Peptides against a protein of PDB entry 7AE7. Designs and how they scored, part 108

Target 1, 321 residues: chain A of PDB entry 7AE7
Amino acid sequence: KVYKDLREFLEVLEQEGQLIRVKEEVNPEPDIAAAGRAAANLGKNQPAVFFEKIKGYKYSVVTNVHGSWQNHALMLGLDKNTSTKDQFYELNRRWDKFPVPPNVVKREAAPCKENVIDKDINLFEILPLYRINEQDGGFYISKASVVTADPEYPDDFNKLNVGTYRIQVKDRDRVGIQALAMHDIAVQLEKAEAENKPLPIAITIGNNPLVTFMASTPVGYNQNEYEFVGALQDGVPMDIVKSDLYDHLYVPAGSEVVLEGHIIPRVRTVEGPFGEFPGSYSGARLQCEVKIDRITHRTNPIFENLYLGIPWTEIDYLMAL

## One batch from the design tools (peptide; made by RFdiffusion4, then SolubleMPNN)

Design b2_p17_3_s3 (from b2_p17_3, 10 letters changed)
Fold by OpenDDE base, seed 1:
Structure b2_p17_3_s3 (fold): chain B 321 residues (1-321), chain A 17 residues (1-17)
Amino acid sequence: as target 1 above (321 residues)
Amino acid sequence: MEYDAVEEANKERLAKY
């Protein structure tokens, strides 16, 4: 099975008993993180947790989407009881199908374009933001697929990067992003900053689970993550759409939320701390700052965010295959 | 049936938050 978006995957998780739906109104803190921990304590077959109603917010949160081997099997469109060995074998078999170029869909065919916000941007109106860990220095967007390009070669689709980075919300229309020197985004940012130019960026939230997986999987600088998504879909292309602000940036057509903006050149602001692992916090650092200039989103957007409550977190699963 | 019972038990656990 291939998924067009997060919603089709969540439907399968629910059908397979790998999603718990919380219908009661919860507080963003501590209830989301507490309920996530409770779900993780259910054993090896950890379900996703979907929070329908969050006090003070309009929209929903889902967490722990990649939080089990069963969810990973289902992501690959396999039986949920497929062994980790057989999942690995199938992953490698499909990897050899690279490249599978994506389909570029028209704007009117892309669900991520259903709604637009281009003025008075407030991330808190779109995303039910909460502290994941008690000691976090702020609200994090931890499961976004971040799209950037080489500013010297903007039309080279092979240099389009889709990566996962730690993102702290700094203001209504600003986020801090952790661009480490080993990341392709840091190479692209260095080129933009050399000319004192903004780096165009699209931060995409709530994607096809294979997009999230590939955004967390290191690939070569001249390899496009979307072409690997098509390979992992067993040769079925994924659907992408042009961003609204930038002709050279393409986003998943089915994204729940797309934050379009730019990395401000030569600006660094304090970001963190963040609890990357239980009892382990990365210190506060000077990180890049993104200005959000436009939001596109699906109607009733789902905020997908990481679960970090116990060992074998979603990050461990995303990095294990 | 067994899965539904586990799901309902988990919903009841999560509903305590």
Scores: peptide ipSAE 0.055, ipTM 0.643, DockQ to the pose 0.023
Fold by OpenDDE base, seed 4:
Structure b2_p17_3_s3 (fold): chain B 321 residues (1-321), chain A 17 residues (1-17)
Amino acid sequence: as target 1 above (321 residues)
Amino acid sequence: MEYDAVEEANKERLAKY
């Protein structure tokens, strides 16, 4: 089984008993984090948790999508009871199929283009934002697949980077992004900042689960994560579409939300603290700032966000493969 | 039917925490 988008994956999770649907209205705090903890406490069969109604928000949240070995098996299109060993075997077998180039679809064929916001941008109208941890310094977007390119080689598709970074909401149309020196985005940002130029960025939310997986998996600087997604789909290309603002940035065609904008050159603002691990907070740091210039989104977009809590969490599963 | 039973069981499990 191959998934075009998050929705097809959530349907399979639900069919397989790996999704809890919360139909009652919840408070964004503390109920989302509390229910995520409750789901994590269900043992090894940790389901995704889908919140249909969130007080004060228009749209839904899903969390813990990658939160179990069953969900990982299903992500690979395997039986949910596939052993960890067999999942690793299959992952490695498929990895050797790299590269599998993506299909570039037309704008009209991309679900992420159903709606456009290009003025009066307010992230709070699109994303049901909440504090993941009680002591978080703000609202975080923690499962975004962030697309950037090498500003020296913008047309080199092999240097197109899709990564996962800590993103704090700073304002209606601004986010802080943690670009560590070891990340490919930091190399690209350094090149842009050397010339005092903005770095084009697309922050994609609610993707095909293999996109999220590959965005969290370190690859070579000259390797494209989308070509690995095709490999992990056993040789089936994924669908991508051009961003609206940038001809050289491609986003997953099925993304729930795409935040298009730029990293402001040579600007650093306070970001954090964030509870990345139980009992540990990454302190407040000066981090990059992104201006959001355009949003595209599916009708009734689902905000996929990371559950953080007791190990094993989604991050532990994402890092274990 | 089977889904509703799984949903209810999962809801009851979440309600315990």
Scores: peptide ipSAE 0.021, ipTM 0.606, DockQ to the pose 0.024
Fold by OpenDDE base, seed 5:
Structure b2_p17_3_s3 (fold): chain B 321 residues (1-321), chain A 17 residues (1-17)
Amino acid sequence: as target 1 above (321 residues)
Amino acid sequence: MEYDAVEEANKERLAKY
């Protein structure tokens, strides 16, 4: 099975008994993180946890979407009981299908374009933001697929980067992003900053699970993550759409939320601390700042965020394949 | 203490599903 979006995947997770739906209103803190840990403690078959109602917010949160081998099997469209060995075999078999170019869909066919916010941007109105860890210095978007291009080669689709980065919410329309020197985004940012130009960015939230997986998987600078998604879909192209602000940025057509904006050149602000691993806090550092200029989103957008409470964390599963 | 109590309450809640 191939998934067009997060919603189709969540439906399958629920059908397969790999999603717990919390229907009662929860507090953003500590209930979301605590329920994620509670689910992680249910044993080896860790479900996703979907929170329908969050106090003070309009929309839902889902966490631990990739948080088990069963969920990974289902992501690959396999039986949930497929062994880790057979999952790895199938992943490698499909990897050899690279490249599988994505389909560029029309704007009117892209669910991520159902709603637009282009003024008075407030991230808190769209995302049920919470602290993932009690000691976090703020709210994090920890499972976004971030789209950037090479400023020197903006029309080179092979240089379009889709990566996962630590993103702290800084204000209603600003986020801090951790662009480490080892990340492809850092190469692109360096080129933009050399000319004192903004780097165009699209921060996409709530994607097809293979997009999220590939965004967390290191690939070559001249390899497009969407072409790997098509390979991992066993040769079925994924659907992408042009961003609203930038002709050269393409986002997953099915994204729940797309934050379009720019990295402000040569600006660094304090970001952190964040509990990346249980008991391990990365200290506060000066990081890049993104101005959000436009939001597109699905009606009733689902905020997908990472589970980080106790090992095995969702990161451990995302890195294990 | 408060966090642990909420975690246990959430375990009990999730165990109902």
Scores: peptide ipSAE 0.147, ipTM 0.768, DockQ to the pose 0.031; fails the geometry check
Fold by OpenDDE base, seed 3:
Structure b2_p17_3_s3 (fold): chain B 321 residues (1-321), chain A 17 residues (1-17)
Amino acid sequence: as target 1 above (321 residues)
Amino acid sequence: MEYDAVEEANKERLAKY
């Protein structure tokens, strides 16, 4: 089975008993994080947790989407009881199908384009933001697939990078991003900053689960994560659409939310602390700052965010392969 | 204290599903 978007995957998770739907209104803190921990503690069959109603917000949150081997099997379109060994075998078999080029769809065919916000941008109106950990220095977007390109080779699709980075919300229209030197985004940013130019960026939230998986999986600088998604879909191309602001950036057609903007050149602001591990906080550091210039989103967008808790957490499953 | 109580309440809620 192939999924076009997060919603098709969540439907399958729910059908397979791998999603808990919380219909009662919850407080964003501590209820979301506490429910995620509760789900992680249910044993080997950790479900996703979908919060329909969050106090003070309009939209829903889903967590722990990749939080189990069952969810991982279903992501690959396998039986939920497929052994870890057989999941690895199938993943490797499909990996050899690289490259599978994506389909570029028209703007009118892309669900991520249903709504546009180009003025008075307020991330809090679109995303039900909460502290993931009690001691976090702010609100984090921890499961975004971030799209950037090489500013020297913007038309080279093989250099288009889709990565996962720690993103702290800084203001209504600003986020901090942790671009470490080992990340492809850091290479691209260095080139832009050398010329004192902004780096174009699209931060995509609530994707096809294989996009999220590939964005968390290191690949070569000249390899496109979307072409691996097509390989992992057993040779079925994924659908991408051109960003609204940039001709050279493509986003998943089914993204729940797309934050389009730029990394401000040579600006560094305080980011963190963030609880990367239980009881371990990365200290506050000076990190890059992104200005959000445009948002596109699906109607009633689902905020997919990472669950962080006791190992095995969702991040452990995303990185285990 | 408050966090632990909410976590236990959520465990009980989620265990019903």
Scores: peptide ipSAE 0.151, ipTM 0.769, DockQ to the pose 0.030; fails the geometry check

Design b2_p17_3_s4 (from b2_p17_3, 11 letters changed)
Fold by OpenDDE base, seed 4:
Order: C-alpha cells, then structure tokens, then sequence
Structure b2_p17_3_s4 (fold): chain B 321 residues (1-321), chain A 17 residues (1-17)
C-alpha cells in the first residue's frame, strides 16, 4: 500500500489498532506528553496517539506515528506483524529502485494549498504548540521535513534537500533552526551567508510517513529524498508541488502545513534547551533564525510532532534501519 | 550494513538508556 498523505496513513493505523484517539479535551501541557508516555507503556505495539481537542487551540495533534515496528511495517505498506528483519530486507530491496522521480502536480491538485495565510502570520493559530519535555526552553516542531536548495545550483533538483531539523518556535512568525555542520542545509546556508543572502526554506509538517522517514535518513548531497520516497513506495512516484514563494522549492502535495520563508543571513539567536533524548538536554546554543513569510495548509490541519517520552522514541525507530 | 550490524547497533543504543 502507498500513502498519499499523513491522513491515509493514520486511517490505516486506526484500522490496524495502531492509533489511539483521545476525544476528550486535553491540556497541551502536561497531557500530550503524559498520554504519549502512557501509550508507550502499552508494550511493543506502541500506537500513534491522536488528540482531537487541545485546550486553547483549534486543531489536532498526532504523536508517535513512527513509534513502533508495527507502525514502521505499515509505513512500508507491509503487514503490521512483519519482522524487523523482513522490513530491513524489503527496505533494501526498494532502496535499489532509486531514483524514482516524483510527480509534479498542479497547485489546484495539491491538498497543502487548500488554505493560505500571507499576512498576520501566527504559528499558534495553526499549530497546537506545547513543550514536549517539561524543561524545554520553548515549543518545538520536531517532525518537520525541511526543504532547501543549493543557492549556487537552485535548479539542480538532485541538490534539493529534504531534512529533519530541530525547530524551536521563537515568535508568531519566527522559528529557530538547528543547522549543524554535518547537515546538507548547513552547506547550503554557508553559500547563502557568504553572499549575505537569505536561504529560501519550506518547513513541511504532517507528511506521507515515508517523506518523514527519508527526511530523517542521511542521503548523498546530490541525491533527492523524494526520489528515494518513490523507491520506498516500490516504484510509485510521490506527488510534489511547487512552493508558493519559490519556483525551485518543491513540497509534498499532501502536507498538512507548509511554512514558507527564509533563513535570515548571518543572524544567530539563542535556541534551546531541548530534551532530544530521555534524561539528556542539549544546551542552549546560537542557532539560525527563519522568518515565516507564508503558510499554506489543509483544512483542519493535523500537527504531527515527535514523541520523546521514554525509549524507544520515534527518533530511535526513524534511525533504526 | 547487514542486519546483524544494525541489530547490534540498536542493542547498543538500548543499553545506553
């Protein structure tokens, strides 16, 4: 089975008994993190947790989407009881199908384009933001697939990068992004900053689960993660659409939320701390700052965010194979 | 990596927690 978007995947998770739906209104803190921990304590079959109602917010949160081997099997369109070994072999078999070029769809065919916000941007109106860990220095977006290009080769689709980065909300229309030197985004940013230019960025939230998986999987600088998504879909292309602000940036057509903007050149602001791992906080550091200039989103967007409560976390599953 | 290397890596990761 191939998924067009997060919603099709969540439907399968629910059908397979791998999703808990919390229908009662929850407080964003501490209830989201507490319910995630409670779900993780259900044993090996850790379900996704879908929060329908969050106090003070309009929209829903889903967490722990990748938080089990069953969910990982289902992501691959396999039986939920497929062994980790068989999942590994199937992943490798599909990996050899690279490249599978994506389909570029028209704007009118892309669900991520259903709604537009181009003025008075307020991330808190679109995303039910909460502290994942009690001691976090702010609200984090932890499962975004971040799209950037090489500013020297903006039309080279092979240099289009889709990566997962730690993103702290800094203001209504600003986020801090952790671009480490080992990340492809840091190479691209260095080139932009050398010329004192903004780096165009699209931060995509609530994707096809294979997009999120590939954004968390290191690939070569001249390899496009979308072409691997098509490979992991057993040769079925994924659907992408042009960003609204940038002709050279493409986003998943089915994204729940797309934050379009730019990394501000040569600006560094304090970001963190964040509990990346249970019992471990990465300290506060000077990090890049993104200005959000436009939002596109699906109607009733689902905020997918990472579960980090107890091991194994979603990041452990995303990096396991 | 082969599966045995991955399994070992994952076991080593679990042992850190």
Amino acid sequence: as target 1 above (321 residues)
Amino acid sequence: MDYDEIEKKNQELLAKY
Scores: peptide ipSAE 0.109, ipTM 0.786, DockQ to the pose 0.017
Fold by OpenDDE base, seed 5:
Structure b2_p17_3_s4 (fold): chain B 321 residues (1-321), chain A 17 residues (1-17)
Amino acid sequence: as target 1 above (321 residues)
Amino acid sequence: MDYDEIEKKNQELLAKY
């Protein structure tokens, strides 16, 4: 089984008994985090938690999508009871299929292009933002697949980077991003900042689960994460589409929300604190700032965000194999 | 990594919590 988008995966999770649907209206705080913790306490087979109604918001939240070995097996299109060992061997077998180039689809064929916001941008109108942890310094987008390119080689598709980074919402149209020196995005940003130029960026939310998995998996700077997604799909190409603002950036065709913008050169603003792990807070630091210039989104977009309430977290499962 | 090394790593991760 291959998934085109998050929605096809959530359907399978629900069919397999690996998704809890919360139909009652919840408060974004503390109810989302509390319900996530309650679901995690149900045992080893932790389900995804889908919140249909968030007070003060129009759209839904899903969390803990990668939060179990069963969900990880289903992500690979395997039986949910496939052993961790067999999942590991299957991942390795599929990894050897790299590269599997993606299909570039037309704009009209990309679900992420159903709606456009190009003025009066307000992230709070599109994303049901909440504090993941009570002491977080703000609202985090913690499970985004962030697309950037090498500004020296913008047409080199092998240098297109799809990574997961800590993103704090700073304003209606601004986010802070933690670009650590060890991340490929930091190399690309350094090149842009050397020329005092903006770095083009697309922050993609609610993806095919293998895109999220690969964005969380370190690969070589000259390796494209989308070509690994095709390998992990057992040789089935994933669908990508050109971004609206940039000819050289490609986003997953099925993304729930795409935030297109730029990293502001040589600007640093206070970001954090954030509870990255249970009982551990990363302190406040000066981090990069992204201006959001355009949003594209699916109708009734689902905000996928990390579960971080109690171990094992989604990060632990995403990095386990 | 070998699967046994991964399993060991994951057990060590669980022991930190």
Scores: peptide ipSAE 0.081, ipTM 0.768, DockQ to the pose 0.017
Fold by OpenDDE base, seed 3:
Parts: structure tokens; C-alpha cells; sequence
Structure b2_p17_3_s4 (fold): chain B 321 residues (1-321), chain A 17 residues (1-17)
């Protein structure tokens, strides 16, 4: 099975008994993080947790989408009881199908374009933001697939990068992003900052689970993550759409939320602390700042966010294949 | 919070779902 978006995957997770719906209104803190930890304690068969109602917010949150080997099997369109070994063999078999170029769909065919916010941007109106850990220095977006391009080669689709980065919400229209020197985004940012230019960025939230998987998987600087998504879909192209602000940035057509903006050149602001592991906080650092200039989103957008709990965490499953 | 207090709260929350 191939999924067009997060919603098609969540439907399958629910059908397979791999999703828990929390229908009662929860407090953003501590209930979301506590329920995530609680779901992780159900053993090796960890379900996704879908929070339908969050106090003070309009929209839903889902966590732990990749949080089990059963969820990984289902992501690959396999039986949920497929062994980790057989999942690995199938993943490698499909990897050899690279490249599978994506389909560029029309704007009108892209669910991520259903709604537009281009003025009075407020991330808190679109995303049910919460502290993942009690001692976090703010609210984090931890499962975004961040789209950037090489500013020297903006039309080279092979240099289009889709990566996962730690993103702290700084203001209504500002986020901090952790771009380390080892990340492809750091190469692109260095080129932009050398010229004192903004780096165009699209921060995409709530994607096809294979997009999130590939955004968390290191690939070559001249390899496009979307072409690997098509390979992992057993040769079925994924659907992408042009961003609204930038001709050279393409986003997943099915994204729940797309934050379009730019990294402010040569600006660094305090980001963190963040609880990367239970009882371990990365200190506050000076990190890049993104201005959000436009939001597009699906009607009733689902905020997919990372579950951080006791090992095995969701990130351990994302990195283990 | 101590790990044991966090775990206790998590179990109490699970018992509600």
C-alpha cells in the first residue's frame, strides 16, 4: 500500500489497532507528553496517540506515528507483523529503485493549499503547541520535513534538501532552527549568508510517513529525498507541489501545514534548552532564526509532533532501519 | 521530578484512557 498523506496512514494505523484516539479534552501540558510516555509503556507494540481535543487550541495533535516496528511495517505497506529483518530486506530492495522522480501536481490538486494565511501570522492558531519536556525552553516542532535548496543552484532538483531539524517556536511568526555544520542545510545557509541573503525555507508538518522517514535519513547532497520516497513506495512517485513563495521549493502535496519563510542571514538567537533524552538537556545555544511569511494548511490540520520518552523512542525507530 | 513520580503520573494517566 502507498500513502498520499499522513491521514491515509493514520487511517491504516487505526484499522490495524496501532492508533489510540484520545477523545476527551486534554491539557497541552502535561497530558500530551504523559499520554505519549504511557503509550510507550504498553511494550514493543507502541501505538500512535491521536489527541482530538486540546484545551485552548482548535486542532488536533498526533504523536508516536513511527513509534513501533508494527508502524514501520505498515509504513512500508507490509503486514504489521513483518519481522524487522524482512522490513530491512524490503527497504533495501526498494532503495535500489532510486531515483523515482516525484509528480508535480497543480496547486488546486494539493491538499496543503486548502487554506492560506499571509497576514497576521500566528503559529499558535494553527499548531497546538506544548512543551514536550517540562524543562524545555519553549515549544518545539520536532517532526517537520524542512525544504531548502542550494542558492547557487536553485533549479538543480538534485540539490533540493528535505531534512529534519530541531525547531523552537520563538514568536507568533518566528522559529529557531538548529542547523549543524554536518547538515546539508548548513551548506546552503553558508552560501546564502556569504552574500548576506535570506535562505528560502519551507517547514512542512504532518507528511506522508515515508517523507518523514527520508527527511530523517542521511542522503548525498546531490540526492533528492523525494526520489527516495518514490523508491520506498516500490516505484510509485510521490506527489509534490510548488511552494507559494518560491519557484524552486517543492513541498509534499499532502502536508497538513506548510510554513513558508526565510532564514534571516547572519542572525543568531538563543534556542533551547531541549530535552533530547530523558533527564538529558542540551544547553541553550545561539541558532538560526526563521521568519514565517506565509502558511498554507489543510482544513482541520493535524499537528504531528515527535514523542520523546523512555527508549525505544520514536526517533530510535526512525534511525534503526 | 523524580523518575518514579513521573512514571506514577504516567500510569495514573493511562488508567484514565
Amino acid sequence: as target 1 above (321 residues)
Amino acid sequence: MDYDEIEKKNQELLAKY
Scores: peptide ipSAE 0.000, ipTM 0.311, DockQ to the pose 0.030
Fold by OpenDDE base, seed 2:
Structure b2_p17_3_s4 (fold): chain B 321 residues (1-321), chain A 17 residues (1-17)
Amino acid sequence: as target 1 above (321 residues)
Amino acid sequence: MDYDEIEKKNQELLAKY
C-alpha cells in the first residue's frame, strides 16, 4: 500500500488499532506530553496519539506517528505484525529501486495549497505549539521535512535536500534552525552566506510518512530524498508541487502545512535548550534564523510533532533501520 | 550493514536508557 499524505496513513493506523483519538479538549501542557508517555507505556504496540481539541488553539496535533514497529511496518504498507527483520529486508529490497523520480503535480491538484497566508503571519494561529519537554527553552517544530537547494546549482534536482532539523519558534513569523556542519543544509547555507544572500527554505509539516522517514535518513549530497521515497513506495512515484515563492523548491503535494521563507544570511540568535533525548538537553546556542514569508496549508491542518517523552522515542524508531 | 549489526546497535541503544 502507498500513502499520498499523512491523512491516508492516519486512517490506516486507526483501522489497524495503532491510533488513539483523544476527543476531549486537552491543555497543550502538560496533557500532550503526558498522553504520549501513557501511549508509550502500552508496551510494544505503541499507537499514534491524535488530539482533536487543544485549549487555546483551532487545529489538531498528532504525535508518535512513527513511534512503534507496527507503525513502521504499516508505513511500508506491510502487515503491522511484520518482524523488524522482515521490515529491514523489505526496506533494503526497495532501496535498490532508487532513483524513482517524483511526479510534479499542478498547484490546483496539491492539497497543501488549499489555503494561503501571505500577510500578518502568526505561527500560533496555524500550529498548536507546546513544549515537548518540560525544560525546553520554547516551542519546537521537531518533525518537519525542510526543503533547500544548492544556491550555485538551484536547478540540479539531485542537490535538492529534504532534511529534518531542530526548529524553535522565535516569533510569530520567525524560527531558529539548527544547521549543523554535518547536514547538507549547512553546505547550502555556507554558499548563500558567502555571497551574503538569503537561503530559500520550505519547512513542510505533516507529510506522507515515508517523506518524514527519508528526511530523517542521511543520503548523499547528490541524492534526492523524493527519489528514495518513490523507491520505498516499491517504485510508485510520490507527488510533489512547486513552492509558491521559489521555482526551484518542490514540496510534498499532500503536506498539512508549508512554511515558505528564507534563512537570514550571517544572522545568529539564541536558540534552545531542547531535550533531544530523555534526560539529555542540548544547551542554548547561537543558531540560524528563518523569516517566514508565506504559509500554505490544508483545511483543518494537522500539526504532526515528535514524541520524545520516554524510550523508545520516535527518533529511535526513525533511525533504527 | 547486516541485520545482526543493526540488532546489536539497537540493543546497545536500549541499554543506554
Scores: peptide ipSAE 0.064, ipTM 0.761, DockQ to the pose 0.017

